# Designs tried in a protein design run: peptides against a protein of PDB entry 4Z5W. Part 107

Target 1, 305 residues: chain A of PDB entry 4Z5W
Amino acid sequence: IPDVFLELNKLWYFSAQSNLFNGEMPRSLSNSRSISLLSLRNNTLSGQIYLNCSAMTNLTSLDLASNSFSGSIPSNLPNCLRLKTINFAKIKFIAQIPESFKNFQSLTSLSFSNSSIQNISSALEILQHCQNLKTLVLTLNFQKEELPSVPSLQFKNLKVLIIASCQLRGTVPQWLSNSPSLQLLDLSWNQLSGTIPPWLGSLNSLFYLDLSNNTFIGEIPHSLTSLQSLVSKENAVEEPSPDFPFFKKKNTNAGGLQYNQPSSFPPMIDLSYNSLNGSIWPEFGDLRQLHVLNLKNNNLSGNIP

## One batch from the design tools (peptide; made by RFdiffusion4, then SolubleMPNN)

Design b2_p18_4_s1 (from b2_p18_4, 8 letters changed)
Fold by OpenDDE base, seed 5:
Structure b2_p18_4_s1 (fold): chain B 305 residues (1-305), chain A 18 residues (1-18)
Amino acid sequence: as target 1 above (305 residues)
Amino acid sequence: MTIDTSSLPKEGGDNLMT
């Protein structure tokens, strides 16, 4: 990428995704006063990620996903006072979340999917201080760690939480009950155990629940038949979606479906591939907005209602 | 199937389900 961004004093949006760019980010780009949205996703860019937050006063969105960057996660990003969206998916950091992210009040959407992030306890303890955080994607990190169940963890504005394919141990954490605006929860492909907690049915905005491919036992909580978002079509206030797409994949390297916003996901309950027992509740018939009910590969019995 | 925010491999056309 050429070092000409100082001359481009009106450049607001720069998208150069899915190209073959190599080398480092040019210094003029890291000092751009005009750029609001920057996407360099799916290139071969290298070196350390550095942004001059004192210069980049208009930066609101950053997508650097699927690049060959090395070194540390930039600890100065919280100084980018307008930065809302960060996608660092598929960058091999081999790091913990920086402590400075406690001060990241502008942050609304964060993804570290498949970025070799370590220490889920520290990550959640830090990120809970991001009061405006609505979307958090941590898929394919924290391999074989324990999902913390500390009740003091609070993500008050969280709408989308995806922590899939981490081989996480533990139970469905009670601190999620402190997120009443949660719309999408994916904890699939872990080693989570215990029962599915009844308080999940109190999450009135929850339209997408994936707990598949875990070791859950006991009955399906009857409270899931009362999920308000699946009973009635709420006039969901169109909140601004993250500036990065979501991908539903079979495997990391497989083809998949792209979803431009969380609301594009079909309303779903997936409890498949667990050890759940008991009956299917007839009151699942009240979930008039439900598109997908997946209960396969469990120990369920009785009649299909 | 899991949800991530990493790009699809270039060989697999982005089937945009809008």
Scores: peptide ipSAE 0.353, ipTM 0.749, DockQ to the pose 0.053
Fold by OpenDDE base, seed 4:
Structure b2_p18_4_s1 (fold): chain B 305 residues (1-305), chain A 18 residues (1-18)
Amino acid sequence: as target 1 above (305 residues)
Amino acid sequence: MTIDTSSLPKEGGDNLMT
């Protein structure tokens, strides 16, 4: 990428996704006063990620995912006072989330999917201080760690939480009950155990639940048949979606489906590949907005209602 | 199937569900 962004003083949006760009980010780009949206996703860019937040006063969205960047997560990003969305998926940081992210009040959407992030306890303890955080994607990190169950963790404004494919141990954490606006929860492909907690059915905005490929036992909570978002089409005010797309993949290197916004996901309950027992509640018939009910590969018995 | 925010492999056609 040429170092010409100083001359481009009116450049508001720069999207150069899915190209063959290599080398480092140009210094003029890292100092751009005009750029609001920057996406360099799916290139072969390298070096350290550095942004001059004192210069980049208009930066609102940053997508650097699927590049060959190295080094630490830029600890100065909270100084980018308008920066709302960050996608750092598939960047091999091999790091913890910086402590400075406690002060990241502009942050609304964050992804570190498949970025070799370590220490989930520290990550969640830091990120809970981001009062405007609505979307958090941490898929393919924290390998074999324990999902913290600390009741003091609080994500008040969280709408989308995806922590899939981490081989995480533990239980469904009770601190999620402190997120009443949660719309999408994916904890699939972990080693989570215990029972599915009944309080999940109190999350009135929850339209997408994936707990598949875990070690959950016991009955399906009857409260899941009363999820209001699946009973009635509430006109959920479409809050601004993250500026980065979501990808539903079979495998890390397989083809998949792109979803431009969380609302594009079909309303779903996936409890497949667990050790759940008991019956299918007939009251699942009340979930008129439900598109996908996946209960396969469990120990369920009785009649199909 | 898991959700991530990393791009699809270039060889895999993006089935955009809009």
Scores: peptide ipSAE 0.341, ipTM 0.754, DockQ to the pose 0.053
Fold by OpenDDE base, seed 1:
Structure b2_p18_4_s1 (fold): chain B 305 residues (1-305), chain A 18 residues (1-18)
Amino acid sequence: as target 1 above (305 residues)
Amino acid sequence: MTIDTSSLPKEGGDNLMT
């Protein structure tokens, strides 16, 4: 990418995604005062990620996902006072989330999907201080770590939580009950154990639940048949979506489906590939908005209602 | 299937489900 962004003093939106750009980000780009939305996703850009937050005063959205950047997560990003959305998916950091992110009050949407992030306990402890955080994607990180169950963790405004394919141990964490606005929860492809907690059915905005491919035991909580968002349409609050798309993939390198916003996901309960027992509750028939009920590969018995 | 925010491989086409 040429170093010509000084001349582009009115450039508000720069999208150069899905090209073949290589090399480092131009210094003029990292110092742009005009850019609000920057997307360089799906290129071969390299070097250290550096943004001059004192210059980039209009930066609201940053998508650098699927690039060959190296080095540390930029600890100065919280100084970008308008920065709401960050997508750092598929950047191999091999790092922990910086402590400075405790101060990231502008942050609304964060993805580190497949970014070799380490220490989930520290990550969640830091990110709980982001009071405006609504979307958190941490898929394909924290390999074989334990999902912290510390009840003091609090994500008050969290709407989308995706921590899939981490091989995480532990249980469904009680601290998620402190997120009453949660709409989408994906904890699939972990090593989570114990029972599915009944308080999940109290999350009245939860329309998408994926707990598939874990080691959950016991019965399906009857409270899941009372998920209000799946009973009636009335509570679908269309909130501002992240400025980055979501991808539902079979494998990291496979084709997948693109979803531009979380609300584009079909209403779903996926509990497949666990060790759940007991019956299918007939009251699942009350979930009139449910598109997908996946209970396959469990130890369920009785009649299909 | 897992949800991530990394782009699809170019060869696989962005099947935009509208």
Scores: peptide ipSAE 0.343, ipTM 0.753, DockQ to the pose 0.053
Fold by OpenDDE base, seed 2:
Structure b2_p18_4_s1 (fold): chain B 305 residues (1-305), chain A 18 residues (1-18)
Amino acid sequence: as target 1 above (305 residues)
Amino acid sequence: MTIDTSSLPKEGGDNLMT
């Protein structure tokens, strides 16, 4: 990418996704006063990620995912006072979340999917201070760590939480009950154990639940048959979607489905590939908005209602 | 299937579910 962004003093939106750009991000781009949305996703860009937050006063969205960047997570990003959305998926950091992210009040959507992030406890302890955080994607990190269950963790405004394919140990964390606005939860492809907690059915906005491919035991909580978002069409005011799409993939390198917003996910309960027992509740028939009920590969018994 | 925010491979047809 040429170093000409000083001349582009009115450039508000720069999207150069899915090209063949290599080398470093131009210094003039890292100092752009005009850019609000920057996407360089799916290129071969390299070097260290650096943004001059004192210059980039209009920056609201940053997508650098699927590049060959190296080095540390930029600890100065909280100084980008308008920065709301960050996609750093598939950038190999081999790092912890910077402590400076405690101050990241502008942050609404964050993805570190497949970015070699370490220490989930520290990450969640830091990110809980981001009061405006609505979307958090941490898929393919924290390999074999324990999902912290500290009840004091609070993500009050969290709408989307995805921590899939981490081989995480532990249970469904009670601190998620402090997220009453949660719409989408994916904890699939972990080593989570225990029972599915009944309080999940109290998350009235939860329309997408993936707990598949874990080691959950016991019965399906009857409270899941009363998920309000699946009983009735809430006129979900389309809250501002993250500026980055979601991808439902079979594996890390497979083709998949692109979802431009969380609301594009079909209403789903996936509890497949666990060790759940007991019956299928007939009251699942009350979930008139449910598109997918996946209970396969469990120890369920009785009649299919 | 897991959800991530990393781009699909260019050769993998984006079945855009809008």
Scores: peptide ipSAE 0.334, ipTM 0.749, DockQ to the pose 0.054

Design b2_p18_4_s2 (from b2_p18_4, 10 letters changed)
Fold by OpenDDE base, seed 5:
Formats: structure tokens, C-alpha cells, sequence
Structure b2_p18_4_s2 (fold): chain B 305 residues (1-305), chain A 18 residues (1-18)
């Protein structure tokens, strides 16, 4: 990428995603006063990520995902006072989240999916201080760690939480009950155990629940048949989506389906590939907004309603 | 009510939902 951005004093949006750009980010780009949205996703950019937050006063969205950046997560990002959305997916940091992120009050959406992030306990302890955080994607990190269940953890404004494919141990954490605005929860492809907690049915905005491919036992909580977002359409709060897409794969060899907003996901309960027992509640028939119910590969018995 | 029987990969894209 050429070092010409100092002359582009009216450049508000720069998207150069899905190209063949290599080398480092140009210094003029990291000092741009005009840029609000920066996307360099899916390139071969390298070196350390550096942004001059004192110069980049208009930066609101940063997408650097799927690049060959190296070094530390830039600890000065909280100084970018308007920065709301960060996509750092598929950047191999081999790092912990910086302590400075406790001060990241502008942050609304964060992805570190498949970024070799370590220490989930520290990550969640830091990120709970981000009071405006609504979307958090941490898939393919924290390999074989334990999902912390500390009741003091609090994500008040959290709407989307995705921590899939981490081989995480533990149980469904009670601190999630402190997130009453939660709309989407994906904890699939872990080693989570215990029972599915009944308080999940109290999350009135929850329309997408994936707990598939775990080691959950016991009965399906009857409270899941009363999820208000799945009973009636009236509670669908249209909120601004993150500026980065989500991907869902159906198979290992399939291309991921791209979803541009959380509200575009089909209303779903997936409890498949667990050790759940008991009956299927006939009251699942009351979930008139539910598109997908997946209960396969469990120990369920009785009549199919 | 649709029963989706999808198997999700352990390896995926940026911002993967499994």
C-alpha cells in the first residue's frame, strides 16, 4: 500500500479487503485524521500493528482480520476515543489481551476469532470493564483452558457472545445471567459439562442458542420453552450490527455462510451431540418464532411431540 | 420447525460461529 494518505484529507472510508497487499501499513495511514472506517481484511500485510490514536481521532471501525501481522496486540488502542469495532480475527498474536483494554470505553464489538489468544480468565476480567461491549467473538482460542464461572464477572450490555471450538472445560457460567440483553450465545464444540441451567430461559432476548458438541447431562430445562424472543416477534430490538461479518459453516469442507448482522441468524436452539436425557417438552410448540430445533445425538426418550 | 443436522468444523473462518 503506498504512503500517500496524508494528502487524502477527506478520506472517510478506506476498504482494501480481499486483495494481495503485502508489507507493512503505510505510516500516513496510521496517522490519518480523516479515516473513520478502515478495512484491510484478507490480505498478506505484515509487521507490527501500530496506530497513532492521537492523530486518528475519527477512527470508528478497524478490520485487520486475516493478515500476517506479528508482535503484540497494540495496547494504545483504548486511546482511539471513537474506536467502536475491532476485527482482529485470524491474526496469530500468541498473546493475552492487554490490561489497557480495561479503559476501552468506546469499544462495542471485538473479535479475536482464531488469533492464538491465551488466558480466558484474564481476557474476561479485562473485557468486563468495557461497559459498551455488545459483541464478543473469541472462537478458536484458549485451547483446553477452563471457562471461568466467577459470579462477579459482569457484561451488562452483552448481546452476542461466541466462544466456540476452544476445548473449554467447566460449566455454563452463572455470570451470563448478569447479561439480560443477550441475544446470541454460542458455546459449541467445547468440553463443557454439568446440566444446562434453567436461568438460560430467563434471557428474554435470546433467540440463538448453540450448546452443541459438549458433554452436557440431565434433562433439557423446561424454561427453554418460555424464551420470550422465540414466543413472539414483538421483542426483536433492531440494534446496529458490528461492522464485521459472521461466518457459520455447515461442514468442515464447506465454505462458511456469511452473515452481516446477528439478526440475520435463524432463530435456533441447538443442543445436539450431548448426553442429555428425558423427554422432548411438547411446549417447544409454543416457540412460534423458532426456525431450528436440533436435539440429535443425545440420550432423549419418550414420544416425539 | 426445521431440524438442522449440521456438523460444524473445528477449523474455520474469521468470526466463525460453529
Amino acid sequence: as target 1 above (305 residues)
Amino acid sequence: MTIDLSNLPKEGGDNLMT
Scores: peptide ipSAE 0.023, ipTM 0.620, DockQ to the pose 0.198; fails the geometry check
Fold by OpenDDE base, seed 2:
Structure b2_p18_4_s2 (fold): chain B 305 residues (1-305), chain A 18 residues (1-18)
Amino acid sequence: as target 1 above (305 residues)
Amino acid sequence: MTIDLSNLPKEGGDNLMT
């Protein structure tokens, strides 16, 4: 990418995603005062990520995903006072989330999917201070760590939490009950254990629940049959989607399905590939908005309702 | 709208839900 962005003093949107760009991010781009939306996703860009937050006063969205960037996570990003959305998926940092992110009050959406992030406890302890954080994607990180169950963790405005494929140990964390606005929860492909907690059914906005491919035991909590968002449409809060897409793989070898908005996910309960027992509640029939109920590969018994 | 990006090798699995 040529270093000519100083002349582009009216440039508010720059998208150069899915190209063959290599080398470092141009310094003029890292100093752009006009840019609001920057996407360089799916290139071969390299070097350290640097943004001059004192210059980039209009930056609201940053997508650098699927590049060959190296080095540390830029600790100065909280100084980008308008920066809301960050996609750093598939950037191999091999790092912890910077402590400075405690001050990241503008942050609404963050992805570190498959970015070799370490220390989930520290990550969640830091990110809970991001009062405007609505979307958090941490998939394919924290390999074999324990999902912290610290009840003091608070993500009050969290709408989307995805921490899949981390081989995480532990239980469904009670601190998620402090996120009453949660719409989408994916904790699939971990080593989570214990019972599925009944308080999940109290998350009135939760329309997508994936707990598949874990080691959950016990009965399906009856409270899941009363998920208000799955009973009626009336509570579908149209919230602004993050500026980055989500991907769901139907199979480990299949391509990902892209979802541009959380609302584009089919209303779903996936509890498949666990060790759940007991009956299927007939009251799942009351979930008129539910598109997918996946209970396969469990120890369920009784009649199919 | 769901777009199958199976043929986009680098983009597939950013923000992956499994």
Scores: peptide ipSAE 0.028, ipTM 0.599, DockQ to the pose 0.256
Fold by OpenDDE base, seed 1:
Structure b2_p18_4_s2 (fold): chain B 305 residues (1-305), chain A 18 residues (1-18)
Amino acid sequence: as target 1 above (305 residues)
Amino acid sequence: MTIDLSNLPKEGGDNLMT
């Protein structure tokens, strides 16, 4: 990418995603006063991520995902006072979340999916201070760590939480009950154990629940049959989605389906590939908005209602 | 209501949901 962005003083949107760009991010781009949205996703950009937040006063969205950047997570990003959305998916940092992110009050959407992030306990302790955080994607990190169950953790405005494929140990964390606006929860492909907690059914906005591929035991909580978002359409609050897409794969050989909005996901309960027992509750029939119920590969018994 | 009994694949795009 050429170092010419100082001349582009009216450039508010720069998207150069899905190209063959290599080398470092131009210094003029890292100092652009005009850019609001920067997307360089899916390139071969390298070097350390540096943004001059004192210059980049209009930056609201940053997508650097799927690049060859190296070094630390930029600790100065909280100084980008308008920065709401960060997509750092598939950037191999081999790092912890910076302590400075406690001050990241503009942050609404964060992805570190498959970014070699370490120390989930520190990450969640830090990110709980982001009062405006609505979307958090931490998939494919924290290899074999324990998902913290500290009840003091609080994500008041959290709507989308995805921490899949981390081989995390522990239980479904009680602190998620402090997130009443939660719409989408994916904790799939972990080593989570214990029972599925009944309080999950109290999350009135929860329309997508994936707990598949874990080691959960016991019965399916009857409270899941009363998820209000799945009973009626009236509770589907369309809120502004993050500026980055989500990907869901249906089959090993299929390309990931891109979803631009969490609300575009089909309403789903996936509890497959666990050690759940007991019966399927007939009251799952009351979930008129439910598109997918996946209970495959459990120890369930009785009649299919 | 669709009961999907299919296997979920591991390799995906950015912000993968499994």
Scores: peptide ipSAE 0.030, ipTM 0.615, DockQ to the pose 0.208
Fold by OpenDDE base, seed 3:
Structure b2_p18_4_s2 (fold): chain B 305 residues (1-305), chain A 18 residues (1-18)
Amino acid sequence: as target 1 above (305 residues)
Amino acid sequence: MTIDLSNLPKEGGDNLMT
């Protein structure tokens, strides 16, 4: 990428994703006063990520995902006072989330999917201070760590939480009950144990639940048959979406289905590949908005309703 | 509502953000 952005004083949007760009980010781009949205996703860019937040006063969205960047997570990003959306998926940091992110009040959407992030306890303790945080994606990190159950953790405005494929130990954490606006929860492909908690059925906005591929035991909570967002359409909250897409992979060899908004996910309950027992509740028939109910590969018994 | 009781292979529902 040429170092010409100093002359582009009216440039507010730069999109150069899915190209063959290599080398470092241009210094003029890292100092751009005009840029609001920067996307360099899916290139071969390298070096340390550096942004001059004192110069980049208009930066609102940053997508650097799927690049060859290295080193630490930029600790100065909270100084970008308008920065709302960050996509750092598939950047190999081998790092913890910086303590400075406690002050990241502009942050609304964050992805570190497959970024070699370590220490989930520290990550959640830091990110709970981001009062405007609505979307958090932490998939393929924290390998074999324990999902913290600390009751003091609070994500009051959290709407989308995805922490899949981490081999996490522990239980479904009680602190998630402090997120009444939660719409999408994915904790699939972990080593989570215990029972599925009944309070999940009190999350009135929850339309997508994936707890598949864990070690959950006991009965399916009857309270899941009363999820208000799945009973009636009137609870479909129009929500501000992150500027980055979501990808749902159906199969290891298939290209992921791209979803531009959380609301574009089909309403789903996936409890497959666990050790759940008991009956399938006939009251799942009351979930008129539910598209997919997946209960396969469990120890369920009785009649199929 | 679609109920899937099939033995589909353990290929991850990884919401891989790319």
Scores: peptide ipSAE 0.031, ipTM 0.594, DockQ to the pose 0.067; fails the geometry check

Design b2_p18_4_s3 (from b2_p18_4, 9 letters changed)
Fold by OpenDDE base, seed 2:
Structure b2_p18_4_s3 (fold): chain B 305 residues (1-305), chain A 18 residues (1-18)
Amino acid sequence: as target 1 above (305 residues)
Amino acid sequence: MEIDLSNLPKEGGDNLIT
């Protein structure tokens, strides 16, 4: 990418995604006062990520995902006072979340999917201070760590939480009950254990629940049959729209389907590939908005309602 | 539901819902 962005003093949107760009991010781009939206996703860019937040006063969205960047997570990003959306998926940092992110009040959407992030306890302790955080994607990190259950953790505005494929140990954390606006929860492909907590059914906005491929035991909480977002359409929930897409893989070998919005996911309860027992509640029939109920590969018994 | 397959990452999906 050429180093000409100082001359482009009216450039507010720069998208160069899905190209063959290599080398470092241009210094003039890192100092642009005009750019609001920056997407360099799916290139071969390298070097350290550096942004002059004192210069980049209009930066609202940053997508650097699927690049060959190296080094540390930029600790100065909270100084980008308008920065809302960050996609750092598939950047191998081999790092912890910077402590400075406690001050990241502009942050609404963050992805570190498959970014070699370490220390989930520290990450969640830091990110809980991001009062405007609505979307958090941490898939393919924290390998074999324990999902913290610290009751003091609070994500008040959290709408989307995805921490899949981490081999995480522990239980469904009670602190998620402090997120009443939660719409999408994916904790699939972990080593989570214990029972599925009944308070999940009190998350009135929860339309997508994936707890599949874990070690959950006990009965399916009857409270899941009363998820209000799945009973009626009347709750037009404010859609979290991060400036980055989501991808759902149907099969291990298939390209992921891109979804631009979490609301574009079919309403789903996936509890498959666990050790759940007991009956399927007939009241799942009341979930008129539910598109997918996946209970396969459990120890469920009784009649199919 | 808008599915844009044009922007698929070369190494598969980022922001995976699995």
Scores: peptide ipSAE 0.035, ipTM 0.632, DockQ to the pose 0.256
Fold by OpenDDE base, seed 5:
Structure b2_p18_4_s3 (fold): chain B 305 residues (1-305), chain A 18 residues (1-18)
Amino acid sequence: as target 1 above (305 residues)
Amino acid sequence: MEIDLSNLPKEGGDNLIT
């Protein structure tokens, strides 16, 4: 990418995604006063990620996903006082979340999907201080770690939490009950155990629940038949989506389906591939907004309602 | 001013939901 951004004093949006760009990010781009939206996703950019936050006073969205960047996660990003959305998916950091992210009050959406992030306990302890954090994607990190259940963890404004395919141990953490605005929860493809907690049914905005491919036992909580977002449409709070897409794969070898917003996901309860027992509650018939109920590959018994 | 230099995605599934 050429070093010409000093003269582009009216450039507010720059997208160069899905190209063959290599080398480092140009210095003039890292010092741009005008850029609000920056996407360099899906290139071969390398070197250290550096942004001059004192110069980049208009930066609101940063997408650097699927690049060959090296070194540390930029600890100065919290100084970018308008930066709301960060997509760092598929950047191999081999790092922990910086302690400076405790001060990241502008942050609303963060993805580190498949970025070799380590220490989930430290990551969650840091990120809980981000008071405006609504979307958190941590899929394909923290391999074989334990999902912390510390009751003091609090994500007050969290709407989307995706921590899939981490081989995480532990249980569904009680601290998630402190997130009453949660709309989408994916904890699939882990090694989570215990029972599915009844308090999940108190999350009145929860329309998408994926707990599939775990080791959950016991009965399906009857409270899941009372999820208010799945009973009626009246509770759908339309909020601004993150400036990065989501991808759902049906199979490991299939291309991911792109979803531009969390609300584009079909209303779903997936509890498949667990060790759940007991009956299917007839009251699942009250979930008039539910599109997908997946209970396959469990130990369920009785009549199909 | 807006500059879009986007092209066809090489890889999908950056923000994977399984």
Scores: peptide ipSAE 0.027, ipTM 0.660, DockQ to the pose 0.329
Fold by OpenDDE base, seed 3:
Structure b2_p18_4_s3 (fold): chain B 305 residues (1-305), chain A 18 residues (1-18)
Amino acid sequence: as target 1 above (305 residues)
Amino acid sequence: MEIDLSNLPKEGGDNLIT
């Protein structure tokens, strides 16, 4: 990428995603006063990520995912006072979340999917201070750590939480009951244990629940048959999605289906590949908005309703 | 001014929902 962005004083949007760009980010780009949206996703860019937040006063969205960047997570990003969306998926940081992110009040959407992030306890303790945080993606990090159950953790505005494929231990944490606006929860492909908590059925906006590929035991909570977002259409809150896409794998070898908005996901309950027992509740028939109910590979018994 | 240099995705599956 050429170092010419100082002359581009009216440039507000720059997308160079899915190209063959290599080397470091241009210094003029890291100092751009005009740029609001920056996407360099899916390139071969390298070096340390550096942004001059004192110069980049208009920066609102940053997508650097799927690049060869290395080193520390930029601790100065909270100084980018308008920065709302960050996609750092598939960047090998081998780091913890910076303590400075406690002050990241502009942050609404964050992804570190497959970024070699460590210490989930510290990460959640820091990120709970981001009062405007709505979307958090932490998939493929924290390998074999314990998901903290500390009741003091609070994500009051959280809508999308994805912490899949971490081999996390522990239980479904009670602090998630403090997130009444939660629409999507994915904790799949972990080593989570205990029972599925009944309070999940009180999350009136929850339309997508994936707890598959865990070690959950006991009965399916009857309260899941009363999820209001799955009973009626009236609770489909169209709220601002992150500026980065989501990908759902259909098969291990296929490119994931791209979803531009969480609201475009099919309404789903996936409890497959657990140790759940008891009956399937007939009242799942009341979930008229539910597209996918997946209960396969459990110890369920009785009649199929 | 807007600059779009987007091309077809080479690699999908950042932000995986599994």
Scores: peptide ipSAE 0.042, ipTM 0.650, DockQ to the pose 0.325
Fold by OpenDDE base, seed 4:
Structure b2_p18_4_s3 (fold): chain B 305 residues (1-305), chain A 18 residues (1-18)
Amino acid sequence: as target 1 above (305 residues)
Amino acid sequence: MEIDLSNLPKEGGDNLIT
């Protein structure tokens, strides 16, 4: 990428994603006063990520995902006072989330999917201070750590939480009940145990629940048959999606389907590949908005309603 | 001014929902 962005004083959107760009980010780009949206996703860019937040006063969205960047997570990002969306997926940081992120009040959407992030306890302790945080993606990190169950954790405005494929131990954490606006929860492909808590059915905006591929036991909570977002359309709060896409793989060998908005996900309850027992509740028939109910590979018994 | 040099993703699944 050429170092010419100082001359581009009217450039507000720069997308160079899915190209063959290599080397470091140009210094003029890291100092751009005009850029609001920056996407360099899916390239071969390298070096340390540095942004001059005092210069980049218009920066609202940053997508650097799927690059060969190295070093630490930039601790100065909270100084980018308009920065809302960060996609750092598939960047091998081998790091913890910086303590400075406690002050990241502009942050609304964050992804570190598959970024070799460590210490989930510290990460969640820090990120709970981000009062505007709505979307958090932490998939493929924290390998074999314990998902903290500390009741004091509070993500009041959280809409989307994805912490899949981490081999996390523990239980479904009670602190999630402090997120009444939660719309999407994915904790799949972990080593989570215990029972599925009944309070999940009180999350009136929850339209997508994936707890598949864990070690959950006991009965399916009857309260899941009363999820209001799945009973009626009236509770579907359309909120602005993050500026980065989501991907869902149907099969291990398939390319991921791209979804530009979390609202484009089919309404789903996936509890498959657990050790759940008891019956399928007939009241799942009341979930008129539900597109996918996946209960396969459990110890369920009785009649299919 | 907008500059869009986007192309088809080489790799899928940056923000993977599994």
Scores: peptide ipSAE 0.030, ipTM 0.628, DockQ to the pose 0.328

